# Ledger of designs, part 279: peptides against a protein of PDB entry 6IDX

Target 1, 380 residues: chain A of PDB entry 6IDX
Amino acid sequence: KELAKLSADVTFATEFINMDGIIVLTRLVESGTKLLSHYSEMLAFTLTAFLELMDHGIVSWDMVSITFIKQIAGYVSQPMVDVSILQRSLAILESMVLNSQSLYQKIAEEITVGQLISHLQVSNQEIQTYAIALINALFLKAPEDKRQDMANAFAQKHLRSIILNHVIRGNRPIKTEMAHQLYVLQVLTFNLLEERMMTKMDPNDQAQRDIIFELRRIAFDAESDPSNAPGSGTEKRKAMYTKDYKMLGFTNHINPAMDFTQTPPGMLALDNMLYLAKVHQDTYIRIVLENSSREDKHECPFGRSAIELTKMLCEILQVGELPNEGRNDYHPMFFTHDRAFEELFGICIQLLNKTWKEMRATAEDFNKVMQVVREQITRA

## One batch from the design tools (peptide; made by RFdiffusion4, then SolubleMPNN)

Design b2_p26_1_s1 (from b2_p26_1, 17 letters changed)
Fold by OpenDDE base, seed 3:
Structure b2_p26_1_s1 (fold): chain B 380 residues (1-380), chain A 26 residues (1-26)
Amino acid sequence: as target 1 above (380 residues)
Amino acid sequence: MEEKKEKEEKKEEVIKKFSKRLFASR
């Protein structure tokens, strides 16, 4: 207990480290010797002292043995560990993951996302905070090739729903530290959109062109019995498609694929449009047909609006930026749905379409409408 | 390549800041 308090002092820490004190603490953990009276309390203070000593940055985290890592991971993976030991073990694992790629690899082999999620299903907000912090650390240190797999693993384990139900909707106010970890997790989750945001459409990719064609089909042919596809020649079809792409509000009516070559938002805008068209089909069709039936030059160009809105949402959400230490502004809405970004897009595109009508906007007012919509989204 | 390296350096700087804050709140 006294050692744990003194370990916060850099002068004491330096002297204690010079006396191989950290090695003694690590050996106490490695031994796993439960024979001592008050073992749990002693271990909790040992782990505290270890953390405080390591925070001074005098000793490399790579000095820890695989046995030490396995013991700490064991305290996190076992269901009946003392809360004080569990909290400190989560904090040690987080620090190991953050400070060493070698330790990250070892820890990622010893612990599962499912084990960490189990620590979110508790009433102790500090345990929940350290569990999310460790998840965030693992997400931050994950190689690019494994990052999507980790995200998928979190989704499969219902991480979002567990956080929503046990953390956000818990019977306790969210503390600043938890709010920060939720913010970090939110930022890391939105950073998965960066690849799609920076992916240019290839106008020669038939699969991508088929998505644009599917948007047209859903808007204009979904009510038409597939049997009545007019068998008229290829040239009439091209001219018809150009008209349809104009009614969809693409800037390039001849080749809408060209509208998705700008990054940001690249293919992410097309993903949002397709999601809206498939999941919220009635909303999509209504927006498109309402604007396609106008002859008054007050048409809201859906395609152009969807692209610029996707870009705006990426800017507002700071997609591709790293989390900032001073921020704790998380949005509970992003924990309500697995496709929260696409759902936000679906809300915001309706807001845009409404704002366009209220302003009686024309194509010349486009940037002014987007500015008003930005202010509306950022104040919500 | 340079942009990816700069992003990774910024990431390590962010990580280094986060590691310190978790101890300062104790």
Scores: peptide ipSAE 0.064, ipTM 0.654, DockQ to the pose 0.789
Fold by OpenDDE base, seed 1:
Structure b2_p26_1_s1 (fold): chain B 380 residues (1-380), chain A 26 residues (1-26)
Amino acid sequence: as target 1 above (380 residues)
Amino acid sequence: MEEKKEKEEKKEEVIKKFSKRLFASR
């Protein structure tokens, strides 16, 4: 207890470290299985002192043994650990992950996001905060090849639903620290869209062109059997498709794939359009047909609008930017659905279509409509 | 190549900031 208090002092920390004091603390943790049953309070103070000493940055985190990591990970994985030990263990793991890539690798082998989810289902907001902080640390330190695995783990309805129900909709006010961790998690989740946002469409890729053709089919051929393979288009069918792509509001009516070669938003705009067309088919068909039937120059170009809206949403949500320490602004809406970005797009494209009508806009007013829609989205 | 390096440097800077704040809130 006294050691834990004194460890906050830099002068004491320097002297204690020079006396190999950290090594003694690590050995106490490494021996710990018998200590937990009889000395939970002593262990909690040992972990506090260790953390305070390491915070001075005098000793490298790489000094910790694999046995130490396994003991700390064990305290996080065991269901009947003292709350004080659990909290400090989560905080130590977070610090290890952030400060060392070698420790990240070892911790990522010992701990799963699934184990951390159990610590979100508690009434203690501090434990919940440290659990999300550790998830965020693991996400930040994950190599590019492992980020998608973490994305998939977050997209699993379970983590999102637990955060929504036990953290956001909890009976307690959200503290600043929790709000920050939720903001970080949101930013890291949206950064997974960056790859698609920066992916150019290949106009020669048949599979990508078939997606654009599927958008046309859903809008105009809803009753026609999918058995007509897209490849057998006579010259008359190509001319028909050019008309349909004009009615869909693409800028390039001959080759709408060219509209997706600009990055941002690249293929992410096509993903949003396809999601809308498949998941919200009635809304998609309504928007397309309502504008395709207009001959008064007040048609809202869906394809162009979807691309520019996707770009604007990426700018508003800062897709591809790293989280900022000063920010605590998170949107609860992004925890309500697994495909929250695509659902936001589906709401905003309806808002855009409504705003276009209310303004009696023409193609010349496009940028003015987008500016009004931006203001509406940023004020909501 | 330069853009990836600049992004990694910015990531390291963010991580360094995050590591400092976790300690200031205790």
Scores: peptide ipSAE 0.066, ipTM 0.652, DockQ to the pose 0.811; fails the geometry check
Fold by OpenDDE base, seed 4:
Structure b2_p26_1_s1 (fold): chain B 380 residues (1-380), chain A 26 residues (1-26)
Amino acid sequence: as target 1 above (380 residues)
Amino acid sequence: MEEKKEKEEKKEEVIKKFSKRLFASR
């Protein structure tokens, strides 16, 4: 206990490390020897002293043995561990993952996300905080090839629902530390959109063109009996599609694929449009038809608006940016739905359409409408 | 750093109010 307290002092830490004191602490953990009276308390103080000593940055985290890592991981994976040991073990693993790529690899082999999820279901907010912190650390340190797998694991309804029900909707006020970890997790979740945001549409990709065609079909063919196959020649069909793409509010009416070649928002805008069209079909059709039927200069171009709104949301959400220290701003909304970004887009596009009408906007007012919508989004 | 913090504090306010509006409109 006294050692753990003194280890917070840099002068004491330096002298203690110079006396190989940290090696003695690591060996105590590695031995696993339960023979001592008050072993659990002694171990908890040993782990505290170890953390405080390592936080001075005098010793590299790479000095730890594989036996030490396995012992700490064992405290996290065992169902009947003292809460004080579990908390410190989670914190040590987090620090190991953050400070060493080699330790990340070893820890990622010893610990499953499922084990960490079990620690979110407890009533202890400190345990929950360190469990999320370790998840965040693993997510941050994941190589690009594994980052998508972690993304998919997070997109699994289970982790989101557990955080929502056991952390956010818990019977306890959210502390600053937990709020920070939820913020970090949210930022990391939005960074999964970066790939799609930076993916240019290939105008020659038939599958991507078929998505744009599906947007047209949902908007205009949903009311038309499938029996009116337009039997007239390929040119009339192309001219018809050009009219439909104009009514959809694409900038390039001939080749709407060209509107998705700009990054950001690239293909992410098309993903949002397709999600809206499939999941909120009535809302999509209403927005498109209400603006396509206007013979006045007050038509809101849906396609252009959807692209620029997606870009704006990426800017507001700082998609692709690293989480900042000292920020605690998490949004419970993003934990309420699996497709929370697309749902946010669906709300914001309705807000944009409303704001466009209220302003009696024309195509010349487009940037002003977007600025007002940005302010409304950022103040909402 | 401050501009990012201010943008994201604004973002927090935004999404919190959006979440409140979404729940109030259902």
Scores: peptide ipSAE 0.006, ipTM 0.336, DockQ to the pose 0.029; fails the geometry check
Fold by OpenDDE base, seed 5:
Structure b2_p26_1_s1 (fold): chain B 380 residues (1-380), chain A 26 residues (1-26)
Amino acid sequence: as target 1 above (380 residues)
Amino acid sequence: MEEKKEKEEKKEEVIKKFSKRLFASR
């Protein structure tokens, strides 16, 4: 206890480290010897002292043994550990992950996000905070190839729903520390969209072009009785497609794929359109057909609007930016759905279409409509 | 390559800031 308190002092820490004191603490943890009276209390103070000593940055985290990591990971993975030990173990693992890529690799082998989810289902907000902090650390240190696996683990309906139900909708006020970790998690989740946001469409990729054809099919062929598809020649089909792409509101009516070559938002805009068309088909068809049936200059170009809205949402949500230490602003709505960005897009495209009508906008007013919509979204 | 390196450097700077905050909040 006294050691743990004194370890916060840099002068004491320096002398204690010079005496190899930190090695003694690591060996105490590594031994796992439960035979001592008051083992749990002693261990809690040992972990506190270790953490306070390491916090001075005098000693590299890379000095830590695999045995030590396994013991700390064991305290996090075991269901019946003292809360004080669990809290310190989570904090140590977080610090290890943040400070060393080699320790990240070892910890990522010993601990799954699924095991950390169990620590979110408790009433202790401090444990919840450290569990999310460790998830965030693992996400931050994940290599590019494993970031998608972390994304999939987040998209696994379980983590989001547990955070929503046990943290956000918990019977306790959210503290600043928890609000920060929720903000960080949100930023890291949206940063997964950056790859798609920066992916240019290849106009020669037939599979990507087939998605645009699917958007057309959903909008225009869903109401056509299959009996009246006239088998008329390839040229009528090309001319028909150009008309359909105009009605869809693409800028390039001949080759809509060209509208997705600009990054941002690249392919992310096409992903949003396809999501809307498949998941909210009635809303998609309504928006497209309502604007395609207008012979007046007041048609809202869906394709162009969807691209620019996707770009604007990426700017508002700061997609691709790293989390800032000073920010604690998280949006609970992003924890309500697994595909929260695409759902937000679906809400905002309806808002855009409404605002366009209310303003009696023309194609010349496009930027003014987008500015009004931006103000509406940022005030909500 | 340079843009990836700059992003990694910014990432390491953010990580260093986060690591320091975890120490100051105790």
Scores: peptide ipSAE 0.041, ipTM 0.631, DockQ to the pose 0.800

Design b2_p26_1_s2 (from b2_p26_1, 14 letters changed)
Fold by OpenDDE base, seed 2:
Structure b2_p26_1_s2 (fold): chain B 380 residues (1-380), chain A 26 residues (1-26)
Amino acid sequence: as target 1 above (380 residues)
Amino acid sequence: MEEKKKRKEKLEEVIKKFAERLFKSR
C-alpha cells in the first residue's frame, strides 16, 4: 500500500526503477498467481504500484513479458476475480494496448471482446468504464484490415445493446470518465463511415448507376399505373429519365452519378438515400413527390439536399477525426439503432424539407436553409 | 498455512527492505 502510493511520485519511481523494482513486481505477478490470489489486497497493491510506475514513462511497455501479459489477461478472463484486481488488470491491459503495438497483438490473441462484454453487465461503473476503455483501445489500435472485422464485432447488436441497457440506461448517473469512453466509442464507430465518405462514385460503374436508377424507380414507378410504361424509344427513355432526375433534385439531371464524385460525402450520400428509399419508403416518396409536383420555384432539391446534408452530418459528427481527450459528449440515440447514422439522416432530411417549406425557400436560399438546419441539429 | 504466511511475511519484508533502501538512499 505504501509502495503503491510512493510509486505515484516520479522521484521515488526513478529510484525504484534504478533498483530493478519493476522487474521484481513483474516477476511477482509472473510467478505468484496462486500465492497472490490468496492475498488479493497484496496483488491489488502490486498491480497499482506497477501501473503507477509505468505511467511515469521511464520504462518502455515492451519490457513486459508474455507471461506477465497472460497473467493479467487471465485476471480479466477468469470468473470470480476480485473487483480490485479486475479493475487494475483492465487498466494495465488498456495501457499496454495504447502504448505498444507489439503488446496489442499479444493481448488481442489472449482476450476477446466477448469476455470484455461480461464486465459491462456489472453494477460497478468503474469496471464498466475500464472495460469500454479497453474495447476502445483495442479498436483504435487494430490494423486497418482488422478494424472493420472488430467494428463488425463492436457494431454487433449485442455490444451496443449491452452498453445501452447496462451503462446508458443504468440507474446511476454517468460519470465523466464513462461519458468520455462512450464518446470515444461513438467517434470510433462513426469513423467507419470514412471509407464510404471518401469513395467517389465511378460514373462508368453500372452497379452504382443501377442504385440511382432504383431511387428513380422507387420514387416514380411505384405510383405509375403499369399501363403508362412509356414507349420503347431509348431517346424518349433518356429524356424521361432526365426529367425524373430533375424532379429528384439532382444537380446533374443528365448524369446524376456526377453529383457523387465529390468527396466528402461521396458514396455515403448515395448509401443514405438508398437506405431512406428502402427502409423509410413512404417518407422518401412523400418528400420526393411533394417537391416534384411543384412548379413554383419552391421545390426542395432532394438529391442536392441529401448530399449536402450527408456532408454536414459528417462534419458535425467529426467523421475521420480522432477522439478528443477533453470531450465527454455522446449521443444515446446512436446506441439505439444499428444504422444510427442513416436513421439520423432520415430525421434530418425531414427537418430540412420542413425548414425549406417554412422558409418558403428557393434554390437561391439553399445555403441559408442549410445553415438553419445545422443550427437546429447542433442544438438538439 | 504457515508456509504461505512465511512467504507473505518474506515478501512484505522484501517490499519493506526495498522501501527502506529507497528511503535510506536519500
Scores: peptide ipSAE 0.015, ipTM 0.399, DockQ to the pose 0.015
Fold by OpenDDE base, seed 1:
Formats: structure tokens, C-alpha cells, sequence
Structure b2_p26_1_s2 (fold): chain B 380 residues (1-380), chain A 26 residues (1-26)
């Protein structure tokens, strides 16, 4: 207890480190499995002293043995661990993951997100905070190939549902620390959109062109059997499609694929449009047909609006940016759905269409409408 | 029980001796 308190002092920490004190603490954790487990208070103080000493940055985290990692991971995985040991063990693992890529690799082998989910189901918000912090650390430090797997694990209705029901909708006010961890998790989840946001459409890719054709089909041919393969269109069909792409509000109505060559938002805009068209088909058809039937120059160009709205949402959500330590603004709605970004797009495109009508906007007012919509989204 | 108590006392003594050495070095 006294050692843990003194370990917060940098002068004491320096002297203790010079005396190989950290090595002694690590060996105590490594060797002490049965004895320290019987004296939870002494183990909790040992772990506190270790963490406080390491936080001075005098000793590299890479000095930590695999046996120590396994021992700490063991405390997190035990169903009947003392709360004080669990909190400190989660904090130590978080610090290890954040400070050492070599320790990240070892920890990622010893701990599953599924084990951390069990610590979210408790009534203790501090344990929940440390568990989310460790999930966030693992997500942040994951190599690109594993980030998608973690995203899929987060998109797993289970983790999202547990966070929503046990953390966000819990009977306790959310503390600043938890709000920050929820913000971090949100940012890391949206950063998975960066790849699609930075992916240019290839105008020569037939599969990508078929998506644009599917948008046209859903809007104008909703009763026609999908069996008419898009490929064999005569010149008359191409001219007909050019009219349809103009009615869809593409900037390049001759070759709409060119509208998706700009990054950001690249292919992410097309993904959002396709999601809207398939999942919210009635809303999509309504927006397109209401604007395609107008001859009064007050038509809202859906294609252009969808692209610029996707870009705007990426800017508002800071897609591709690292989490900021000073921020704690999370949106509960992003924990309600696995396709939360696409659902947000579906809400915002309706808001844009409404705002366009209310302003009696023309194509010249486009940027002004987008500014008003930005202000509406950022105030909501 | 006795062996656990002895090991606890030894650990407390190690921690205490470390703390005391650090305090005596000041």
C-alpha cells in the first residue's frame, strides 16, 4: 500500500527502478499465483505499484515477460477475480497494448473480445470502462488485416447490444471516462470506412457499373424482372439510361461512374446509395421520383447530393482521423445498428431533400443547402 | 495456513525492506 502510493512520485520511481524494483514486482506476480490470489489486497497494491512505476516512462514495457502477461491475462479471464485485481489487470493490459507492439501480439493471443464482453455485463462502470478501453487499445493497435475481424466482432449484434443495454441504457449516468471510451470506439469503427472512402471507382469495372445500373433499375423499373441482364443494351437503351441517370441527379449523366472517381468519398457514396435503395427502397424511390418528375428547376439532384452528403458525413465523423484524448462526444444511435453509418446517411439524405424543398433551392443553391444541412446535422 | 502466512510475511518483509531501503537512501 505504501509502495503503491510512493510509486506515483517520480523521484521514488527513479530510485526504485535503479534498485531493480520493477523486476521484483514482476517476479512476485509471476511466482505468486496461489499466494497472491489468497491475498487479493496485496496483489492489488503490487499491480498498482507496477502500473504507477511504468507510467513514469523510465522503463520500457518490452521488459515484461510472457509469464507476466499470461498471469495478468489469467486474472482477466478468471470468473471469480477480485474487482480490484480485475481493474488493475485490465489497465495494465491496456497500457501494454498501447505502449508495445510486441506485447500487443502476445496479449491478442491470450485474450479474446468475448472474454472482455463478460466484463461489460457487470454493474460496475469502472470495470466496464477498463474493458472498453482494452477493446479500443486492441482495435487501435491491430494490424489492418485483423481490424476488419475486430470490426466484424464489434458489428456482432452481441457486443453492440451489450454496450447499448448495459452501458448506454444503464441505470447510472455515464461518466466522462466511459463517454471518452465510447467516443474512441465510435471513431475506430468509422475509420473502417476509410478504405471505401478512399477507393476510386474504376469506370471500366463492370461489377461497379452494374451497381449504378441497379440503382436505376430500382428507381424506374421496380416491377421489371431482374432477368434482363444489363449488358446487351442497344444504343437506344444507352440513350434511355442517360436520361435516367440525369433524373437520378448524377453530375456525369452520360457516365455516372465518373462521379465516384473523386476521393473522398469514392465508392463509399455508392455503397450508401445502394444500401438506401435495397434496405429503404420506398424512401429511395420516393426521393428519386419526387425530384425526377419536377420541371420547375427545383429538382434536388439525388446522385450529386448523395456523394456530397457522404463526404460531409465523413468530415463530421472525422473518418480516417485518430481519436482525440480531449473528446467524449459519442452518438448512442451508432450503437443501435450494425450499419449505423448507412442508416445515418439514410436519415440525412431525407433531411437534405426536405431542406432543399423548404429553401426552394435550385442547382445554384446546392452549396448553400449543404451548409444548412451540415449545421442541422452537427446540432442534432 | 501457516505456510501461506509465512510466505505473506516474507513478501511483506521484501516490500517493506525495499521501501525502507528507498527511504533510507533519501
Amino acid sequence: as target 1 above (380 residues)
Amino acid sequence: MEEKKKRKEKLEEVIKKFAERLFKSR
Scores: peptide ipSAE 0.011, ipTM 0.389, DockQ to the pose 0.016
Fold by OpenDDE base, seed 4:
Structure b2_p26_1_s2 (fold): chain B 380 residues (1-380), chain A 26 residues (1-26)
Amino acid sequence: as target 1 above (380 residues)
Amino acid sequence: MEEKKKRKEKLEEVIKKFAERLFKSR
């Protein structure tokens, strides 16, 4: 206890490190001695002293042995570990992951996200906070291929459900530290959209062009079986499609694919439009038809609006940015749905359409409408 | 090397004595 308290002092830490004190603490943990296992309080203070000494940055985290990692991981995986040991073990693992890529690899082999999710199902908010912090650290330090795997809908769905039910809807007020970790998790989750946000549409890709054609079909030909779309439409059909793409509110009526070549938001805007059209078909058709039938110059161009709204949402959510240590603003809505970004888009596009009508906007007012919508979204 | 070893042994002894005190106080 006194050692743990003194370890927070830089002067003491420097002297203790110069005396190989960290090596002694690590060996005590590595030995797994029946003495430390019988005396949870002593182990907790040993781990505290170790963490505080390492936080001074005088000693590299790469000095940590695989035996030490296995002991700490063992404390996290054991169901009957003392809460004080568990908390410190989670914090040590987080620090190891954040400070060393080599330790990340070793920890990722010893611990599963499923084991960490079990620590979210407790009433102790401090344990929940450290468990989310370690999940966030693992997610942040994962290579890009593994980040996408960690993002796999099933693991995320379970994690989101557990966070929603046991953390957000818990019987305790959310502390600042937990709010920060929820914010970090939210940012890291939305950063998975960066690839699609930065993906340009290829105007020559037939599969991507077929998505735009499907948007047209859903809006104007909802009763027509997609199987009957004859291939090489005659020039009259090409002219008809140009009219339909104008009614959809694309900027390029001849080749709507060109509207998705700008990044951001690239293909992410098309993903949002397709999601809206398939999942919220009635809402999509309503928005498109209400604006396509207007001849009064007060039509809201859906295609352009969807693209610019997607870009705006990416900016508001800071897609592609690292989490800021000073922020703790998270949105509980993002834990309620698997496709939370697309659902947010679906809400915001309706808000945009409403705001456009209320302002009696024309195409010249587009940027003003977008600014008002931005203010409405950021105040909500 | 020998002085570092002696300091390490002394620190181990301090930790051990601290452990023993924590156990005697329960």
Scores: peptide ipSAE 0.013, ipTM 0.380, DockQ to the pose 0.019; fails the geometry check
Fold by OpenDDE base, seed 3:
Structure b2_p26_1_s2 (fold): chain B 380 residues (1-380), chain A 26 residues (1-26)
Amino acid sequence: as target 1 above (380 residues)
Amino acid sequence: MEEKKKRKEKLEEVIKKFAERLFKSR
């Protein structure tokens, strides 16, 4: 009992490391000795001792050989490996990825996300946790170019579906460790929105202006045959569009593009508005027309509200922030849909519109409505 | 050879004791 207490002691770890103990452990794994391969328990213990010794930070992870990495990766890639070995191998790979960029590169060559997804399709929540942890580590340490590719792989309906069906909707309560990894994955997924959140609209970009015009068209011309666009002169059209952009609730009625030059939320707000208009067209049209027909100063400015709501959602979801080690608050909703952020926006904009009506708000109450909506979203 | 065997047995014992602790601490 006392010697077991000493092995977790930094002093024992230091002495064991000073005795080349870690080198012996690595060589045992590298050699693939028939003894370790025949006794899964001994290998599992060897891997545990290796991990615990490395966690003391006394030895650099860069000391690890490519042969060792290949052995560990081999245990993760093989479907018929003992659960105890698999768990420890996933943990070692996670630690390697987190602690060394050079090891990350080597591991990213040896292991596919598809192999890690296979370890999510198991009943063992610990294996699932370590598999997600390694996925998260790989995502976090990926260079920007590969991060987008991984994001596209995470955006793969398959990974979300597997997590949803095998982890979240599994027959077992979600443990704190799994909840944390799901939170981390959620944060890393939302950080992909940062680019769009920080992208300013170019008021001179015709393609971006065409999106704003499409929002107008969907709201006001949806019943009008596009053939009956009144051929009236450019000035009457500009004046009409200014009225329409006012009815849409943009702050700049003359040039709505100017409302998207502020970052955050930049172009992300326009993306959300377009998504709402295309995917939830009836909801979009209803919100716009209900507010555009009011002459009582109780109109909810949709354009302004959509921009500020997008910004608020980015703040609530901490878009662009690193995952916090102390948090475990994940939302199952974000695993149910490919466009979960835009769907959340679509729910929240309806909530905002409802809250605006219930409060009998005017433009002067805008910030007060936004505060109430923030409280409603954060309590849900 | 005997020294390598003794070192291996000692390592196995250390590893086994360490493992027993990790499983008891959960």
Scores: peptide ipSAE 0.019, ipTM 0.391, DockQ to the pose 0.020

